# Peptides against a protein of PDB entry 5FRP: the designs that were tried, part 10

Target 1, 225 residues: chain A of PDB entry 5FRP
Amino acid sequence: VEWTESIPQIIATREDISKELNQALAKTFIDSDPRVRRTSVMIFNKVPVTEIWKNITNKAIYTSLLHLAREKHKEVRELCINTMAKFYSNSLNEIERTYQNKEIWEIIDTIPSTLYNLYYINDLNINEQVDSVIFEYLLPFEPDNDKRVHRLLTVLSHFDKKAFTSFFAFNARQIKISFAISKYIDFSKFLNNQESMSSSQGPIVMNKYNQTLQWLASGLSDSTK

## One batch from the design tools (peptide; made by RFdiffusion4, then SolubleMPNN)

Design b1_p9_3_s2 (from b1_p9_3, 4 letters changed)
Fold by OpenDDE base, seed 1:
Structure b1_p9_3_s2 (fold): chain B 225 residues (1-225), chain A 9 residues (1-9)
Amino acid sequence: as target 1 above (225 residues)
Amino acid sequence: SKLFEELEK
C-alpha cells in the first residue's frame, strides 16, 4: 500500500518511469489486498492524464484497471468505474492519437463498452453509477452539435453487441423517465387546483400521480443500501 | 501484503 501510494509522486517527478516500475505497478492491480487495488486505481485520479499516458506504458495496467469494474469489492469497483470514465473523457480531450500510443488507445476506447456492459449485472447501485458517469464523462452535455455527434460516434465506434443493446435500453429508459416526470408535473398542477380536485377526475388523477411517483421511485437505488 | 514483500526484496 505504501509503495503504491508513492507512485503518484514518482510519476509527477520523473519523466521516464522504468520498465520495472511499470511491471511492479501492474501487479498491484491484481493484488489480493483490496487496499492495494484501491490505491492503484487512485493513481489515475491523482496524476494528470497527460502524465499517466507518458509514464504508464504497460498495457496490462490499463486492462487491469478496466477489469476492476467488475470486482467483488464494492468500494474498489465504484472507485474504478468513476475513475475509468473520467480517465476516458480526459484522454479524449487531452491526448492525441499517435502511433506510439495506439495500443493503449485500443484499450481505452473499450471503456464505454465496458461501462455499458455493467448494466447486465442488474444491480441498481451499479446502474445508477453507470448512468451518472455516462452523463458526466462519456456523453456530457455539449451544445455544439458537431462536437456532440463526434463524441457519440467515438463512444459507439467500439461497442460490442451487448453494449449497443444496453445503450438503446438506456436511452429508451431516459425517454420514459422524461415522460413520467412531465406527467408528474401535470398531475401535481392538477392536484394543486382545488376546483380540479373536487371534480370527477380528482381521484383518477390522484391515483395516476401515485403510480407515477412509485414508478419513478422504483428506478432509484435505495441510498440506505 | 505478499506482493509488497516481494517488491521490497
Scores: peptide ipSAE 0.011, ipTM 0.514, DockQ to the pose 0.015
Fold by OpenDDE base, seed 4:
Structure b1_p9_3_s2 (fold): chain B 225 residues (1-225), chain A 9 residues (1-9)
Amino acid sequence: as target 1 above (225 residues)
Amino acid sequence: SKLFEELEK
């Protein structure tokens, strides 16, 4: 753990990291101790993306990072999911695709697919996290149309079949959620009107309102669990 | 936790 904690500083200060260090770092990602794995993931959060790409050249490190998305240890998994999504986004924004880094990009380009495949685990907490990182890092709001389309195409271009399926399911769900929210707003407006509430439609709308809320809530993970 | 155990198999 202590050794791994020192790695960010080393990467930040040294222009060239030895092959041996890369190999040692690769081992930390598969360490039996969750604390070690956590610390190794944190390297990607603490070190600028440009420095990571420059100094971490062992493919196994990146592959191992992606594997931790399915880690049994909840904290490590959650950290990994956020980290890889952010790293992906930062890489797209800051790292040029060259012949030299092609092999690493081949791995990094699978991050979106890796994340979307997590939906198949059918865990509400994971789903919520994946939803979050999609909006924050994978497909963030971009006012520039060309950039937005390019990002989307980049994300989709490396999807496997399962990821595509998840992608479409996700989008369909978002549409449904949007619709439900719209209805919630409409019902809320109706219920806020005393005349409307006193009408024959009052109880009906109240029921629909409650159903809508229940539906919306059912899609959320229990923050207490 | 159980689901992740099955996926690693």
Scores: peptide ipSAE 0.006, ipTM 0.473, DockQ to the pose 0.087
Fold by OpenDDE base, seed 5:
Structure b1_p9_3_s2 (fold): chain B 225 residues (1-225), chain A 9 residues (1-9)
Amino acid sequence: as target 1 above (225 residues)
Amino acid sequence: SKLFEELEK
């Protein structure tokens, strides 16, 4: 743990990291101690993306990072999911695609697919987290249409079949949620009007309002399969 | 699905 905690400082100060150090670091990602694995993931949060790409050249490190998204330890998994999503976004924004880093990009480009595949675990907490990182890092709000489309195409271009299925399911769910929220707002406005509430439609709208709330409350648990 | 059918009425 202590050794791994020192790595961010080393990466920040050195222009190049030895092959031996990369190999040692790779082992920490598969260590039996969750604390070691957690610390390893934190390297990607503490070190600038440009320095990571420059100094971490062992492909196994990146592959192992992606695998941790499915590990049993909740804290490490959650950290990993956030970390890889952020790292992906930062990489797209800050790292040029070159011949030298092509092999690493081949791994990094699979991060979206890796994340979308987590929906198949059918865990409410994981689903919520994946939803969050999609909107925060993978497909963030972008007012420029060309940039938004380009990002979307980039994300989708490396999807496997399972990821596509999850993607479609996710989008379908989002549409439904959006619709339900819209109805919730309409019903809320109606019920806040005394004249409307006293009308013959009052009880009907109240019922629909309650049903909508119930659905929204359970919405995150809906299957993405 | 059933809920949405009702909400669309």
Scores: peptide ipSAE 0.027, ipTM 0.550, DockQ to the pose 0.047
Fold by OpenDDE base, seed 3:
Structure b1_p9_3_s2 (fold): chain B 225 residues (1-225), chain A 9 residues (1-9)
Amino acid sequence: as target 1 above (225 residues)
Amino acid sequence: SKLFEELEK
């Protein structure tokens, strides 16, 4: 753990990280101690993306990072999912594609597919986290149409068949959520009107309101679990 | 799906 914690400083101070250091770092990602794995993932959060690409050249490190998205330890998994999504976004924004970094990009380009494939685990907490990182890092709000389309195409260009299926399912769900929220607003307005509440439709709308809330709530993870 | 069908009515 202590050794791994020192790595960010080493990367920041040394221009050439030795092959040996990269090999040693690769081993920390598969360490049996979740604290070591966590610290290893944190390197990607503490070190600027440009320095990571420059100094971390061992492919196994990136592959191992992606693999941790499916590990059993909840804290490490959650950290990994956020980290890899952010790293992907930062890489797209700051790292140019060159002949020298092509092999690393081949791995990084699979991050969207890796994330979308997590939906097949059918875990509500994982689903919520994946939803979050999609909106925050993969497909963030972008007012520039060209940039937005380019980002979308970039994300989709490396999808496997399962990721595409998840993508369409996600979008369909978002449409349903939007519809439900719209109805929730309509019902709320109706229920706030005393004349409407006293009408024959009052009880009907109240029931629909409750059903809508229940449906919306069912999609939320239990924060206590 | 049933909820949405009811809400569209």
Scores: peptide ipSAE 0.028, ipTM 0.573, DockQ to the pose 0.048

Design b1_p9_3_s3 (from b1_p9_3, 6 letters changed)
Fold by OpenDDE base, seed 2:
Structure b1_p9_3_s3 (fold): chain B 225 residues (1-225), chain A 9 residues (1-9)
Amino acid sequence: as target 1 above (225 residues)
Amino acid sequence: SEEFKKLES
């Protein structure tokens, strides 16, 4: 753990990290101790993306990072999911595609698929987290249409079949959520009007309100789990 | 935890 914690500083101070250090770092990602794995993931959060790309050249490190998205240890997994999504976004923004880094990009380009494939686990907590990182890092709000489309195409260009399926399902769900929220607002306004509540439609709207609320709530993860 | 095992298998 202590050794791994020192790595960010080493990467920041050295222009070239030795092959041996890369090999040693690769081992930390598959360490039996979840604390070591966690610390390893944190390297990607503590070190600038440009320095990571420059100094971490062992493919196994990146592959192992992606693998941790399915880690049994919840804290490590959650950290990994956020980390890889952020790293992907930062890489797209800051790292030029060159012949020298092509092999690493081949791995990094699979991050979107890796994340979307997590929906097949059918875990509400994971789903919520994946939703979050999609909006925050993979497909962030972009007012420029050209940039938005370009990002979307980039994300989709390396999707496997399962990821595409999840993508469409996600979008469909988001539309449904948006619609449900809109209806929730409408129903709430109706229910706040005494005249409307006293009408023949009052009980009907109340029922629809409750159904909408239940549906929305069912999509939320239990924070206690 | 068990569902994770199914996806890794």
Scores: peptide ipSAE 0.007, ipTM 0.527, DockQ to the pose 0.103
Fold by OpenDDE base, seed 4:
Structure b1_p9_3_s3 (fold): chain B 225 residues (1-225), chain A 9 residues (1-9)
Amino acid sequence: as target 1 above (225 residues)
Amino acid sequence: SEEFKKLES
């Protein structure tokens, strides 16, 4: 753990990390101790993306990072999912595609597919996290149409078949959620009006309100679990 | 936990 914690400082101070250090770092990502794995993932959060690309040249590190997205340890997994999404976004924004870094890009370009494939686990907590990182890092709000389209095409260009399926399902779900929220608001407004509540439509709207609320709640993870 | 095993497999 202590050794891994020192790595960000080393990367920040050295222009070139030795092959041996890269190999040693690669081993930390598959360490039996979740704390070591966590610390390893945190390197990607503590070190600027440009420095990571410059100094981390061992492909095994990147592949191991992606593998941790399916980690059994919840905290490590959650950290990894956020980290890899952020790293992907930062890489797209800051790292040029060159012949020298092509092999690393081939791995990094699979991050979107890796994330969308997590929906197949059918875990509500994971789904919520994936939803979050999609909006925050993969497909963030972009007012520039050209940039937005380019980002979308970049994300989709490396999708496997399963990721595409998840992508369409995600979008469909978002539309449904938006519609449900709109209904919830309308029903709430209706129910807050005494005259409306006393009408023949009162009980009907109340029922629809409850159904909508239940549907919305069913899609949310239990924060207590 | 079991569902994670199915995907790794």
Scores: peptide ipSAE 0.007, ipTM 0.539, DockQ to the pose 0.107
Fold by OpenDDE base, seed 5:
Structure b1_p9_3_s3 (fold): chain B 225 residues (1-225), chain A 9 residues (1-9)
Amino acid sequence: as target 1 above (225 residues)
Amino acid sequence: SEEFKKLES
């Protein structure tokens, strides 16, 4: 753990990280101790993306990072999911595609597919996290249409069949959620009006309001589990 | 969860 914690400083100060260091770091990602794995993932959060790409040359490190998205340890998994999504976004924004880094990009380009495949686990907590990182990092709000489309195409271009299916399912769900939220707002406004509540429509709207709330709540993870 | 056990095997 202590050794791994020192790695961010080493990467920041050294231009050329030795092959040996890369090999040693690769081993930490598959360590039996979840604390070691966690610390390893944190390297990607603590070190600038440009320095990571420059100094981390062992492909196994990147591959192992992606695999941690499905590990048993909840904290490490959650950290990994956020980390890889952020790293992907930062890489797209800051790292040029060159001949030299092509092999690493081939791995990094699979991050969106890796994340979308997590929906097949059918865990509400994971689903919520994946939803979050999609909006925050993979497909962030972009007012420029060309940039938005380009990002979308980049994300989709490396999808496997399962990820593509999940993508459609996700979008369909988001549309439904958006509609439900809109209805929730309308119903809430209606119910806050005393005159409206006293009308013949009052009980009907109340029922629809409750149904909408139940539907929305069913899609939320239990924070206690 | 049991589902994670299946993914690691």
Scores: peptide ipSAE 0.007, ipTM 0.520, DockQ to the pose 0.085
Fold by OpenDDE base, seed 1:
Structure b1_p9_3_s3 (fold): chain B 225 residues (1-225), chain A 9 residues (1-9)
Amino acid sequence: as target 1 above (225 residues)
Amino acid sequence: SEEFKKLES
């Protein structure tokens, strides 16, 4: 743990990291101690993306990072999911594709697919986290149409079949949520009107309102789990 | 939860 905690400083102070250091770092990602694995993931959060690409040249480190997205240890997994999504976004924005970094990019380009595949675990907490990182890092709001399309195509270009399926399911769900929210607003307005409430439609709208709320709530994760 | 059984160890 202590050794791994020193790595961010080493990367920040050195222009290159030795092969031996890269090999040692690679081992920390598969260490039996979750604290070591956590600390390893934190390197990607503490070190600028440009320095990571410059100094971490062992592809096994990147592969191991992606595997931690499905790790049993909750804290490490959650940290990893956020970290890899952010790292992907930062890499797209700041790292040029070259011949030298091609092999690393091949791994990094699979991050979107890796994240979308987490939906098949069918855990509400994981789903919520994946939803969050998609909106924050993978497909952020972009008013420029060309940039938005380019980002979308980049994300989709390395999807496997399962990721595509999840992608479409996700989007369909978002549309349904949007529709439900709109209906919730309409129902709320109706129920707030006394004349409407006293009408024959009052009980019907009340039922629909409750159903809508229940549906919306069912899509939310339980923070106690 | 049962869903976590699908996670890698």
Scores: peptide ipSAE 0.008, ipTM 0.536, DockQ to the pose 0.084

Design b1_p9_3_s4 (from b1_p9_3, 3 letters changed)
Fold by OpenDDE base, seed 1:
Structure b1_p9_3_s4 (fold): chain B 225 residues (1-225), chain A 9 residues (1-9)
Amino acid sequence: as target 1 above (225 residues)
Amino acid sequence: SELFKELEE
């Protein structure tokens, strides 16, 4: 743990991390101690993306990072999901594609698929986290249409079939959520009107309001109802 | 899906 905690400082101060150090770091991602694995993931959060790409050249480290997204240890998994999404976004923004870093990019380009495939686990907490990182890092709000489209195409260009399916399901769910929110607003306005509540429609709208709230509260992942 | 059908109604 102490050794791994020292790595961010080493990466920040040294321009050339030895092959041996990379190999040692790769081992920390598969360590039996979750604290070691956590600390290893934190390297990607503490060190600038440009320095990571420069100094971490062992592809096994990146592959191992992606695997931690399905780890049993909840804290490490959650940290990993946030970290890899952020790292992907930062890489797209700051790292140029070159011949030298091609092999690493081949791994990094699979991050979107890796994240979207987590929906198949059918865990509410994981789904919520994936939703969050999609909006924050993968497909963030971008006022420039060309940039937004370019980012979308980049994300989709490396999708597997399962990821595409999840993507479409996600979008469909977002439409449903938007609809539900719209109805919630309408029902709320109705319920705030005393004359409307006293009408024959009052009880009906109240029921629909409650159903809408229940659906929204049950988790935005239930697209079947 | 059932909820949305009811709400459209």
Scores: peptide ipSAE 0.017, ipTM 0.583, DockQ to the pose 0.049; fails the geometry check
Fold by OpenDDE base, seed 5:
Structure b1_p9_3_s4 (fold): chain B 225 residues (1-225), chain A 9 residues (1-9)
Amino acid sequence: as target 1 above (225 residues)
Amino acid sequence: SELFKELEE
C-alpha cells in the first residue's frame, strides 16, 4: 500500500518510468488486498492524464483498471467506475491520437462499452452510478452540436453488441423518466392551484400524481432489461 | 408502459 501511494509522486517527477516500475504497478491492480487495488486506482485520479499517458505504458495496467469495474469489493468497484469514466473524458479532451499511443487508445476506447455492460449485473447501485458517470463524463452536456455528435459517435464507435443493447435500453428509460417528470410537474402545478384541486378533475389528477411518483420511485431501480 | 399509456390519456 505504501509503495503504491508513492507512485503518483514518482510519475509526476520522472519523465521516464522504468519498465520495472510499470510491471510492479501492474501487479498492484490484481493484488488480493482491496486497499492496494484502491490505491492503484487512485493513481489515475491523482496524476494528470497527460502524465499517465506518458509514463504508464504497460497495457496490462489499463486492462486491469477496466476489469476492476466488476470486482467484488464495492468501494473499489465504485471508485474504479468513476475513475475510468473521468479518465476516458480527460483522455478525449487532452490526449492526441498518435501512432505511438494507438495500442493504449484501443483499450481506453472500450471504457464506454465496459461501463454500459455493467447494466447487465442488474444492481440498482451500479445502475445509478453508471447513469451518473454517463452524464458527467461520457456524454456531458455540450451546447455545440458538432462536438456533441462527434463525442457521441466516438463513444458508440467502440461498443460491443451488449453495450449497444444497454445503450438503447438506457435511452428508452431516460425518455420515459423525462416524460414522467414532465407530468409530475404538470400535476404538481395543478394540485397547487386551489381552484383546480376543488374541480371535478382534482381527484383524478391526484391519483395520476401518486401513480407518477410511485413509478418514478420504482423506475430508479428498473433494470435496463 | 401501462402507466405511460394512462398518462397520455
Scores: peptide ipSAE 0.025, ipTM 0.623, DockQ to the pose 0.046
Fold by OpenDDE base, seed 4:
Structure b1_p9_3_s4 (fold): chain B 225 residues (1-225), chain A 9 residues (1-9)
Amino acid sequence: as target 1 above (225 residues)
Amino acid sequence: SELFKELEE
């Protein structure tokens, strides 16, 4: 743990990291101690993305990072999910694709698929986290149309079949949520009108309003209601 | 699904 904790500083201060150090670091990602694994993941959070790409050249490190998305230890898993999503986004924004880093990019480009595949675990907490990182890191709001489209295409271009399925399911859910919110607004407007509330439709709209709220509050991941 | 059907009516 202590050794791993020192790595961010080393990476930040050195222009080159030895092969041996990379190999040693790779082992920390698969260490039996969750604390070691956690610390290793934190390297990607503490070190600028440009420095990571420059100094961490062992492919196994990146592969191992991605594997931790399915880590049994909850804290490590959650950290990993956030970390890899952020790292992906930062990489897209700051790292040029070159011949030299092609092999690493091949791994990094699978991060979106890795994340979307987590939906198949059928864990509500994981689902919520994946939803969050999608909006924050994978497909963030981008006012520039070209950049937005390019990002989307980049994300999708490396999807496996399962990831695509999850992607479409996610989007369908978002549409439903949007619809529900729209209806919530409509119902709210209706209910704010005393004349409308006194009408025969008043109780009906109130019921629908309550149902909508219940769905929004408790069923964000439930697309079947 | 039932909710959305009802909301669409």
Scores: peptide ipSAE 0.018, ipTM 0.588, DockQ to the pose 0.048
Fold by OpenDDE base, seed 2:
Structure b1_p9_3_s4 (fold): chain B 225 residues (1-225), chain A 9 residues (1-9)
Amino acid sequence: as target 1 above (225 residues)
Amino acid sequence: SELFKELEE
């Protein structure tokens, strides 16, 4: 653990990290101790993306990072999911595609698929986290239409079949959520009016309001209601 | 889906 904690400083101070150090770092990602794995993932959060790409050249490190998204330890998994999503976004923004980094990009380009494939685990907590990182890192709000479309196409360009299926399901769910929120607002306005509440529609709207709230609160991942 | 059917009525 202590050794791994020293790595960010080493990366920050050295331009050329030895092959041996990269190999040693690769082993920490598969260490039996979750604390070691956690510390290893944190390297990607503590070191600027440009320095990571420059100094971490062992392909196995990036592959191992992606694998941690499905590990059993909750804290490490959650950290990994956030880390890889952020790293992907930062890489797209700051790292040029060159011949030298092609092999690493081949791995990084699979991050969107890796994340969308997590929906098949059918875990509510994982689903919520994936939803969050999609909006924050993969497909963030972008007012420029061309940039937004370009990002979308980049994300989709390396999708496998399962990821595409999840993508469409996600979008369909978002439409439903938007509709539910709209109705929630309408019902809230209606219920705030005493005359409306005293009408024959009052009890009906109250019931629909409660159902809408329940649906929204139960987890936005449930599209079957 | 049941909620949405009810809300559309």
Scores: peptide ipSAE 0.017, ipTM 0.587, DockQ to the pose 0.048; fails the geometry check

Design b1_p9_4_s1 (from b1_p9_4, 6 letters changed)
Fold by OpenDDE base, seed 5:
Structure b1_p9_4_s1 (fold): chain B 225 residues (1-225), chain A 9 residues (1-9)
Amino acid sequence: as target 1 above (225 residues)
Amino acid sequence: LSEELKKLS
C-alpha cells in the first residue's frame, strides 16, 4: 500500500518511469489486498492523463485496470468504473493518436465496450453507476452536433457484439424512463388540481400515478445494499 | 508481493 501510494509523486516528478517500475506497478493491480488494488486505481485519478500516457507504458497495467471493473470488492469496482470512464474521456480530449501509443489506444478504446458489458451482470447498483458514467464521461452533453456525432462514432467504433446489443437496450430503457417521467409529471399536475381530483377521472389517474411511481422505483438501486 | 515491491522502490 505505501509503495503504491508513492507512485503518483514519482510519475509527477520523473520524465520516464523504468520498465522495472512499470512491471512492479502492474503487480499491484492483482494484489490480494483490496486496499492495494484501490490505491493502484487511484493513480489514474491523481496523475494527469498526459503523464499517465507518458510514463505508464506497460500494457498489463491498463488491461488490469479494465478487469477490476468486474472485481468482487464493491469499493474497488466502483472506483475502477468511475476511473476508467473518466480516463477514457480525458484521453480522447488530450491524447493524440500516434504510432508510438497505438498499442495502448487499442486497450483504451475498449473501455466503452467494457463498461456496456457490465449491464450483463444484471446488478442494479452497477447499472446505475454505468448509466452515470455514460452521461458524464462517455457520451457527455455536447451542443456542437459534429463533435457529438464524432464522439458517438468513436465510442461505438470499438464495440464488441455484446456491447452493441447492450447499447441499444440501454437507449430503449432511457426512452421508456423518459416517457414514464413525462407521465409522472402529467399525473402530478392533474392530482394537484382540486377540480380534477374531484372529477370522475380522479381515482383513475391516482391509480396510474401509483403504477408509474412503482415502475420508476423498480428501476432504482437499493440504497441499503 | 508487497514486500517484493518495496525492494524495487
Scores: peptide ipSAE 0.017, ipTM 0.571, DockQ to the pose 0.014
Fold by OpenDDE base, seed 2:
Structure b1_p9_4_s1 (fold): chain B 225 residues (1-225), chain A 9 residues (1-9)
Amino acid sequence: as target 1 above (225 residues)
Amino acid sequence: LSEELKKLS
């Protein structure tokens, strides 16, 4: 743990991290101690993306990072999912594709597919987190149409078949959620009007309001779990 | 869930 905690400082101060250090770091991602794995993932959060690409040249480190998305330890998994999504976005924005880094990009380009494949685990907490990182890092809101389309195409260009299926399902769900929210707003407005509430439609709308809320809530993870 | 939403529309 202490050794791994020192790595960010070493990366920041040294231009050439030795092959031996990279090999040692690769081992920490598969360490039996979750604390070691957590600390290893945190390197990607503490060190600028440009420095990571420069100094971490062992492919096994990146591959191992992606594998932690399916980690049994909840905290490590959650950290990993956020970390890899952010790292992907930062890499797209800041790292040029060159011949020298091609092999690493081949791994990094699979991050979107890796994340979308997590929906098949059928865990509400994981689903919520994946939803979040999609909007925050993979497909962020971008007012520029060309940039938005380019990002979308980049994300989709490396999807496997399962990821595409998840992508379509996700989009369909978002449309449904949007519709439900719209109805929730309409019902809320109706119920806030005393005349409307006292009408024959009052009880009917109240029932629909409650059903809408229940449906919206069912898609959310229990934060107490 | 999809069927319930259809009932709302």
Scores: peptide ipSAE 0.008, ipTM 0.557, DockQ to the pose 0.063
Fold by OpenDDE base, seed 4:
Structure b1_p9_4_s1 (fold): chain B 225 residues (1-225), chain A 9 residues (1-9)
Amino acid sequence: as target 1 above (225 residues)
Amino acid sequence: LSEELKKLS
């Protein structure tokens, strides 16, 4: 743990990290102690993306990072998911594709697929987190049409079959949620009208309102779990 | 879920 905690500083201060250090770092990602694994993931959060790409050249490190997305330890997994999504976004924004970093990009380009594949675990907490990182990092709001389309194409270009399926399912769910929210608003407006509430439709709309709320709530993870 | 949403329409 202590050793791994020192790595961000080393990366920030050194122009080149030795092969040996890279190999040692790679081992920390598969350490039996979740604290070590956590600290290893945190390197990607603490070190600027440009410095990571410059100094971390061992493919195994990146591969191992991606594997932690399915780790058994909840905290490490959650951290990893956020970290890899952010790292992906930052890499797309700041790192040029060169011949030298091609092999690393081949790994990094699989991050979206890795994330979308997490939906198949069928865990509400994971689903919520993946939803979040998609909107925050993978497919963020972009007012520039060309940039937005380019990002989308980049994200999709390395999807595996399962990821594509998950992508479509996700989009379909979003449409449904949007519809439900729209209905919620409509029902709320109706119920706030005294004349409407006194009408024969009042009880009916109230029931639909409650059902809509229940449906929306069912899609949310339990924060206590 | 789809059936439930249909009920809301």
Scores: peptide ipSAE 0.007, ipTM 0.548, DockQ to the pose 0.062
Fold by OpenDDE base, seed 1:
Structure b1_p9_4_s1 (fold): chain B 225 residues (1-225), chain A 9 residues (1-9)
Amino acid sequence: as target 1 above (225 residues)
Amino acid sequence: LSEELKKLS
């Protein structure tokens, strides 16, 4: 743990990290102690993306990072999911594709697929987290059409079949949620009108309102868990 | 790992 905690400072200070250091760091990602694994993931949060790409050249480190997305230890997994999504976004924004870094990019380009595949775990907490990182890092709001299309194509270009299926399922779900929210608003407005509530439609709308709320709530994880 | 770090420092 202590060793791994020192790595961000080393990376920030040194232009070239030795092969030996990379090898040692690679081992920390598969350490039996979740604290060590957590600390290893934190390197990607503490060190600028440009410095990571420059100094972390062992592809096994990146592969191991991605594997931690399915980590049994909840804290490590959650940290990893956020970290890898952010790292992907930062890499797309700041790192040029070169001959020298192509092998690393081949791994990094699989991050979207890795994340979308997490939906198959069928865990509400994981699903919410993946939803969040998609909107924040993978497919952020972009008003420029060309940039938006380019980002989308980049994300999709490395999808496996399962990720692609999850992508469509996700989009379909978002449409349904949007529709439900719209109905919720309409029902709320109706129910807040005294004349409408006194009408024959009052009880009907109330029932639909409750059903809509229940449906919306069912897709949310318990924040206490 | 600590020993390896010391060697690289």
Scores: peptide ipSAE 0.007, ipTM 0.522, DockQ to the pose 0.012

